# Ledger of designs, part 248: peptides against a protein of PDB entry 8YR4

Target 1, 309 residues: chain A of PDB entry 8YR4
Amino acid sequence: PRGSPALQLVVLICLGLMGLERALNVLVPIFYRNIVNLLTEKAPWNSLAWTVTSYVFLKFLQGGGTGSTGFVSNLRTFLWIRVQQFTSRRVELLIFSHLHELSLRWHLGRRTGEVLRIADRGTSSVTGLLSYLVFNVIPTLADIIIGIIYFSMFFNAWFGLIVFLCMSLYLTLTIVVTEWRTKFRRAMNTQENATRARAVDSLLNFETVKYYNAESYEVERYREAIIKYQGLEWKSSASLVLLNQTQNLVIGLGLLAGSLLCAYFVTEQKLQVGDYVLFGTYIIQLYMPLNWFGTYYRMIQTNFIDMEN

## One batch from the design tools (peptide; made by RFdiffusion4, then SolubleMPNN)

Design b2_p28_8_s3 (from b2_p28_8, 17 letters changed)
Fold by OpenDDE base, seed 4:
Structure b2_p28_8_s3 (fold): chain B 309 residues (1-309), chain A 28 residues (1-28)
Amino acid sequence: as target 1 above (309 residues)
Amino acid sequence: MLQYELELEEEERRREEEEREAERLAEA
């Protein structure tokens, strides 16, 4: 934000909080590992109690691992409200100024309500896209990279490779299946609109329908439109289930491969029992944001299409 | 994923319904 040093400071604090969230995503599994190791070693109560208290405090700061419910995330979101409002207002004023610079021929061809709707869509699309990129996409990619580096350095290169392959395959399949699914969703929405239009047209012309005793014909046409809609709805819903199942399978296979490898290294005394727990916990933490990635990808695509209009 | 995708589909549907109501109100 150019012009307000206070908002610049808030942006810097929000970036610092985002960095803290990434650090918490690494630290929480490490502290959980340490608890398991201390329990295995039958360590003194004072050391165990301190580590457990520290873990619970870090877990409170992190939240549920989705990054949306933690204290740090909530504080970031709260502080960002002022920055978002400033950005939104700036984009809105730029769009409004641009609309006033457009030719009289452009304004004469459009209703004022349509012009306002274009301005609101444009503002929402730009601000939404920026928010999704900065707060969801970039942090999730950063967490994956940090995870790959962490497992490659502190475990073995094989763990880093498993995480890399699993996450790369997950992201690729999420994009490909989401693109494929978008076709079914568009067809469903188009048919829903057509079905609703037929119902409205039939009801607006109810006197004519009654005059010709055509009620049974209109009901049957509406039934055919509903059946066609339900056939497209089923394809949309089934494609979503297929996406979720594909994602679950990829994560399940990655978790299986890594867990078996970790268990093997624990049996060879190269890793501790806590390292097995760390791996499982960390993979689940990486998965939680990724479960929303298909949704974020769709929202980004919608916002890009709405910006081009 | 499923729940939030359903919530987004409901929000998109609600937005499309509000837009269609605004269009109907602008044609009346």
Scores: peptide ipSAE 0.019, ipTM 0.564, DockQ to the pose 0.676
Fold by OpenDDE base, seed 5:
Structure b2_p28_8_s3 (fold): chain B 309 residues (1-309), chain A 28 residues (1-28)
Amino acid sequence: as target 1 above (309 residues)
Amino acid sequence: MLQYELELEEEERRREEEEREAERLAEA
């Protein structure tokens, strides 16, 4: 934000907090591993109690594994409110200025309510897109990259390869299936719209419908439109279940392959029992934000379409 | 995924409803 040094400092603090969230996502599984190893080795109570206390404190800072409910994430969200308000107001003023620069012919062809709706959509779409990119998409991709690097450096290179292949396949299938689903959703929305328009037109013309005693005919046409809508709704909902199940299968196969490899290396005394627990915990932690990636991708597409209108 | 995807589909539907209500108010 040019012109406010205070808002620039808040942005820098928010970026620092985002870096701290990434560090916590690595440290929490490591401390959990260390607890399991100390328990296995029957370590002294003082060392165990300190490691457990440190883990609980790090887990409080991180929150529920997605970071969304963690102290660091909540502090970031709180500080970001002022930056979001400044950005929203700036986008709104730019759109409003641009609307005043448009030709008189453009304004004469549109009602004031339609112009206001275009302005509100443009503001919401730009602000939404920026927030989802900066706070959800980029951090999730960063956590995947950090995970691949961590497993490649501190485990065997095969673990880094399994995580890379699993996450790449997950992201690719999520994009492809989400784009495929978008066709069913658009068809559903178009049919819902046509069904609602027919109901409104029938109700607005209720005197004519009563005059011709055509109520049973209008109800039957509305039933046919509902059945057609429900057929498209079923395809949309079934395609979502297929996406979720495909995602679950990819993560399940990655977890199976990596867990078997961890178990094998523990039996060969190359890894400790805590390393098996770390791998499982870290994969589950990566899976939690990835479950929302399809939603974020869809929102990005919708916000781009709303910016072009 | 499902709940937020449903909330986003409801928000998209609500926006498309407000669009068509604005279009119907524009044709009236």
Scores: peptide ipSAE 0.018, ipTM 0.563, DockQ to the pose 0.519; fails the geometry check
Fold by OpenDDE base, seed 1:
Structure b2_p28_8_s3 (fold): chain B 309 residues (1-309), chain A 28 residues (1-28)
Amino acid sequence: as target 1 above (309 residues)
Amino acid sequence: MLQYELELEEEERRREEEEREAERLAEA
């Protein structure tokens, strides 16, 4: 943000907190590994209690275990409110000034309500797109890259390859299935609008329907429109279940391959029991934000279309 | 995922409804 040094400092703090969240995503599994190793070695209670307390504190900072936001994420979101408000207001004022620079012919051809709707859509689309890119997409991609590097360096190149193939396949299938699903959603929304328009038109023309004794005909046409809508709604909902199941299968196969390889290396005494638990915990942590990636991709695509209009 | 996508689809639907109501109110 140009013009406010206070908001620039808040942006730098938010970027620092985002870096801390990435560090916590690596540290939390490492501390959980250390607890399992200390339990296996029958370590002294004082060392175990300190490591457990440190793990719980790091887990409080990270959050994410039950879909709860951590303290660091909540603090980032709280500080970002002022930056978002400043950005939204700046975009809104830029759109408003641009609307005033447009030709009189453009204004005479449009209603004031339509102009306001274009301004509100443009503001929400730009601010939404920026928020999804900065807070959801970029951090998730960064966590995947950090995970690949971590497993390649500290375990073996084979673990890094499994994570790379699993996450690349997951992202590719998420995009492809989300784009395929968008067709069913658009068809559903179009049929919903047509069904509603028929109901409104029938009710506005109630006297004409009554005069021709056509109530049964209008009810049957409305029933057919509902059945057609429900058929499209089912396709939309079933495509979402298919997306979720495809995502779960890809992660399940990656978890299976990596867990079997970890178990094998533990039996050969190349890895500890805690390293097996670390791999499983870390893959599940990568999966949690990825479960929302299809939603983020859809929202980004919608916001791009709304910004081009 | 499913519930939040349904909530987002309901919010998109509400927004499209409010926009159609605003269009109808601007036509009246």
Scores: peptide ipSAE 0.018, ipTM 0.565, DockQ to the pose 0.673
Fold by OpenDDE base, seed 2:
Parts: sequence; C-alpha cells; structure tokens
Structure b2_p28_8_s3 (fold): chain B 309 residues (1-309), chain A 28 residues (1-28)
Amino acid sequence: as target 1 above (309 residues)
Amino acid sequence: MLQYELELEEEERRREEEEREAERLAEA
C-alpha cells in the first residue's frame, strides 16, 4: 500500500508470518519424528517431555488437523483485515471514479443498479483474486517446493522424485479436470436460467394461460425443463466426485510408493521408524491445502470472467 | 473439498439469484 507506512509494516509482518508458517510446516513433522525416535530408543523422560511440549507448542502455532486454523495463520488473517479494507476501498474508489469518467451514452444505456453491480463485482473479483493468489496458491506451491527440497536433501533423491511426480500429476489433473468440469457448470447455469425464465414468463402471462386452459401444458413444459436441468446438475456433481476420486488416487499412489520405499529403508537400517512417520505426516500436510487447489483455480477463473464484464 | 465446493456453488447461486432480483427490481 503506497502512502501508509503503517500498512506497509503490517504487510511486511504478514509476509514474515507466512514465512513462519512455511517453517512450521517443516518443523512440526521433524519434531513428531523425534518423538517417535525417542520413544523407540526408550530415551530419558526429561528429553521426551521437552520434545513433546515443544511439538505441541509448534502444533498450536501451525494448527491443522483439528478443524482450527493455527495461531500464526489467525494472527496473519487478523492483521490482514486492515490491508484488505484499504485495498478494497482503493479498488472501489478507482472503479467508481472510472465509471464517472465514462460517456453519458454508456450510463444512459445502463440502469444504475447494473452499474453498481459491475462496480461491486469488479471490486470483489480483484480483491478475491489477490487474496487467493497471495494466501492460498503461492504458499501451497512454496510448501511443495520446500517439501521436494527437504526430501531430496535429508532423504534419498528418490523421495524427492516421488513427491515431485505425485504433486505435478496432481496439479495437472486438477487443472485439466476442473476446466472440463467448468463446461458442465456453465451448461447447468444456462439451463437453470432458462428454466427460471420460462417459469417467470408463464406466471407473468397467467391470465393468457388460463384463458386458453393451457395450465397442464405449461406444467409439462416446466417438468421437461427441470428434468433437463437435473440431467446437467447430475453431470456437474458427478464430475466433482470424479475430480475428488482422481485426486485421491494420485495421492494414494504417491503415498503408497513413498511409504513402501521408506519402510524398505527402515528395514535396511538407513532410516529410523520416525522417518517413516515423518514422510506420512508431511505428505498428508502437503495434501491438505492441495485438496482445495481445484476450488482456488475455479475461483481464479470466475474472478477473471467477472473482471472482463 | 466436496463440502466447501458445494458451499461455494451455493454462494455463487445465491449471488446470481440476488443479481437477478436486483435486475428485476431495476426493471420495475
């Protein structure tokens, strides 16, 4: 935010907190590994209790798994409210100023309600797009890269390759299936609008329908429109199930391949039991934000379409 | 994922309904 040093400081703090979240995503699995290793070695209670307490504290900072967001994420979100409000107000004022610069002919051709809707859509789309990019997409990609580097450096290069191939295939299939699904959603929305328009037209012309005793004919036409809508709704819902199942299969295969390789290296005494637990925990942590990536991609596409209107 | 995508689809649908109501109110 140019012009407010206080908001610039808040943005820098939020970026620092985002970096801390990335560090916690690596540290939490490491501390959990260390607990499992200390338990396996029957280590002294004082060392175990300190490591468990540190793990629980790091897990409180990270959050995740318990349906609650972590303390660091909540603090970031809280601090970002002021930046979001400033950005939203600035975008809204820019759109409003631009609308006042448009020709009288443009305003005479549009109703005030339509103009306000365009302004609100434009503000919401820009602010939404920026929020999803900065807080969801970029951090998720960073966590994947950090994960690949971590497994390549501290494990065998084969683990880094498995994670790379799994995540690359997951992202590619998520994009491709989401784009394919968007066609069914658009067809569904078009048919919903057509079904609603037919119902409204029939109800507005109810006197004419009664005059011709055409009520049964209009009801049957409405039923046919509903059946056609439900056929498209089913395709939309079934395509979502297919996306989720495809994602689950890719992650399941990656987890299987990596877990078998990790178990093999534990049997060869090259890795500890805690390293097996670390791998499983870390892959699940990478999967959790990726499960939303298709939704984020869809929202990004919707926000771009809303900005073009 | 599924639940949140359904919630987003319901929010998009509500927004499209509110927009169609605003269009109808503007036409009146």
Scores: peptide ipSAE 0.018, ipTM 0.560, DockQ to the pose 0.672

Design b2_p28_8_s4 (from b2_p28_8, 17 letters changed)
Fold by OpenDDE base, seed 1:
Structure b2_p28_8_s4 (fold): chain B 309 residues (1-309), chain A 28 residues (1-28)
Amino acid sequence: as target 1 above (309 residues)
Amino acid sequence: MLQEELELEQRERAERERELLAELAALA
């Protein structure tokens, strides 16, 4: 981005964070291997606990599963919001200024296509919601219940309790934070529609705007509307990053508690090294579909909001 | 929530921006 040294610095930081994500993808497996080796060698508890804590910290930074929602990824996404908004606003203003130079004929054909798109979004939304509930939500809840039963029967009741508390807290926070985010998204969509209406009204009246040499005034009004929209958009996007980070923290704490407890039982020869690997793998497998739970709950809410407007 | 949601919001936003930009460009 030419013109803001602060935004150039943010781009450089985001590139550095992308490099750090690649380093974490190599370091996390190495630390995991080191834990397995220390467990096999019957290393002292203090060294093992430190290595486990370091692994979980690195895993928190990396994130879990498909589409890493790790701290580094969330921080990159958070910082990138301002760069995206600057670029979007610049493109929108360039096009809006160019639009006041071009001809009226294209506008009359699009109203029918826009109504059709709103209808298609509504229908796709309901169908997507039903498919998501049946094929993703119900199976994920079943997998959690099966996991709690498995860990309670074959490990210790404490493992089942950790999984239960972690997954219950994850689901509850996902719902509560997603409902909280809906307010920001509704406000954003209302301001988007108002900004679009101003652009359309200005372009429909372009002859009057040209007659009064008011092009610069209409561009500045549109710029102010975009800045107001981007303020609401930032709240929406930042609230998503907060949700992702909250989810990552809950899973990270559950993984830490369960991994430390499992490592302790392996040192006491009550569990095998393979059981430690099983626990970590199973928690990560439960986390992957739960990460989609927030996404589809948001899609439902988005589609409901887009049908109300 | 997956980075695919951020990518989906960015795609939906880039589609809404492309649609707004295409509405704008075809008002032109």
Scores: peptide ipSAE 0.022, ipTM 0.611, DockQ to the pose 0.282; fails the geometry check
Fold by OpenDDE base, seed 5:
Structure b2_p28_8_s4 (fold): chain B 309 residues (1-309), chain A 28 residues (1-28)
Amino acid sequence: as target 1 above (309 residues)
Amino acid sequence: MLQEELELEQRERAERERELLAELAALA
């Protein structure tokens, strides 16, 4: 935003808060490890109490444990509202200006309501795409990279490899299955629109339907359209369950392999019990944002298609 | 997880449904 130094400062603060979220994602598991190690060593209460208090405070800043968004994430989202509104308004004005530059023939062929809807979809698609890229996709990829680096540096290189392979397989399968699922979703949406159009046409022609006593016929046609829609909806929903199950299996296998390896190294006294707990906690923590990756990818694809129309 | 994705899909569907209702109301 070149025109407002205040909005530029807000963007910089939001980027700083995003960096803080990444730091919290590493620190929270480390502090939890330290608690487990201190408990194992039967450390003095004062040291334990301080570490626990620090952990709880960091966990409050991070969030995620109770399905609650963390304080840092909430503050970032709150500050970003003004930046989003500025960006949306700028895109809307650009689209509106472009629509006025289009030929009269283009406008005469379209209803004013349809033109406005295209403009609104275009604006929503651009702003949505930017928001998902900046706040969801990029941070998630950064957390994966940070995780791989962390496990490679502080654990054996085998842990970094397990995380790399698990996350790479997860992302690849998520993309492939999401692209496959998109076909079912498109078919469902097309049939939904057709079913709705039929209902509206029947209601708009209510007098004609009454004149011919065709109510039972229209109800039966609507039922057939609903059944056809529900058949496509089932395929879409079943494909989502398949995606989620595939994702859970990949993460489960990665967690199993890494946990067994960690347990082995603990038995050899190369790692502490706290390191086993750290690995499990960190993998589960990486899983949380990754679970949404399919949804983000779908939203990005939808927004991209809506921008081309 | 699955429930949250389903809730998000239902919300997106309800939003598209509202948009289509608004479009139909503008055509009437």
Scores: peptide ipSAE 0.022, ipTM 0.593, DockQ to the pose 0.608
Fold by OpenDDE base, seed 3:
Structure b2_p28_8_s4 (fold): chain B 309 residues (1-309), chain A 28 residues (1-28)
Amino acid sequence: as target 1 above (309 residues)
Amino acid sequence: MLQEELELEQRERAERERELLAELAALA
């Protein structure tokens, strides 16, 4: 934000906290591995207790694998409120000033409430898009890259390749199926708006409907519109189930391939039992944010459409 | 996380239904 050094400092702190979240995503599985190895070796209680306490503290900072419920993420979100408010207000003022520059003829053709609703949607779409890009998309991609590097360096190049192929396939399928699904969602939303318009028109013309005793006819037309909507809604929901099942299969195949390879290396005494647990834990942790990637991609697309209107 | 996306879509639907009901109530 230009003009407030305090808000610039808050942005820098938030970026630092984002870096800390990435570090926690690597450290938490490592400490969990170390616990398993210490338990396997029947290590002294003092060493085990220290490692467990450190792990629990790191896990408290990280939260539930997505980081979204962690102390660091909550602190970042709290600090970001002021930056978001500043950005929102700036966008809102820019939209408002632009609306005042528009011709009187444009304003006379639109209701003031509709203009304000467009301005509010425009502000929310821009602020939402920026938040999704900065706090969800970029960190998730960074975690994947860090994960690939980590597995390639500390395990074997084959683990890095498995993670790379699984993540690339997962992302590609998520995008392709989400784009396919967007067609069904657009059709559903169009039919929803048409069903809504029909209900509103029927209610606005209530006196006319009563005068002609056409209530049964309007109810039947509304029923037909609902049935048509529900048919499109079912296609949208079924496409989501297909997406999630496809994602689950990719995760399952990646976890299977990597777990078998890890088990093989443990049998050859090249890796420890803790490394097997680390792989499973870290892969699950990488996939948790990716489950929302389709939702984020959809929100990004919606926000672009809302900016074009 | 099928359940959380389904819950999110159900929340988005419930919000749209509430907005629809609020607009219908404002028109009534």
Scores: peptide ipSAE 0.022, ipTM 0.606, DockQ to the pose 0.361
Fold by OpenDDE base, seed 2:
Structure b2_p28_8_s4 (fold): chain B 309 residues (1-309), chain A 28 residues (1-28)
Amino acid sequence: as target 1 above (309 residues)
Amino acid sequence: MLQEELELEQRERAERERELLAELAALA
């Protein structure tokens, strides 16, 4: 944001907090590993208690265990409110000024409510896109890369390869199936709008419908439209279940392969029991934000379409 | 589960926004 050094500082702090979140995503599993190793070695209580306390504190900063947002994420979100409001207002004013520069003929041909709806969609699309890219998509990709590097360096190249293949397959299938689903969702939304329009037209023409005793005909047409809508809704919902199940299978296979390999290396005394627990914990932590990736991708795609219109 | 809830909440928000826009368009 040009013109407010305070908002620039807030953006820098938010970026620093994002970096801290990435560090916490690595540190939390490491401390959990250390607890398991200390428990296995029957280490003295003072060392164990300090490690557990440190782990719980790091977990409080990170969040994510119970679906609660962590302190760092909450602080980032709180600080970002002012930046988002500034950006939203600036985009809204730019759209509004552009609308006033448009020809009188363009305004006379459109209802004021349609013009406002375009302005709101444009503002929401830009601000939404920015937020999803910066706070969800980019951090998730960064966490995956950090995870691959970590496992490749500290475990074995085979673990890094398993995570790479699993995450690459997951992302690819998520994109492909989400693009496939978008067709069904568009068809559903089109049929929903058509069904709503028919209901509105029937209600606006109620006197004419009553005059011709066409009530039964209009009810039957509305029923047919609902059935057609429900058929498209079912396809949309079923495609979501298929996506979720496909994602679950890919992660399950990756977790199985990596867990078996880790267990094997623990039996060969190349890794400790804590390293097995670290692997499982870290993979689950990588999976949690990825579960939303399909939604983020779809939202990004929708926001781009809404900006083009 | 979480994706379905978010899609439901987004649909309900989009419906409420459409209703509010329709009411605003009827008042204009």
Scores: peptide ipSAE 0.023, ipTM 0.542, DockQ to the pose 0.316

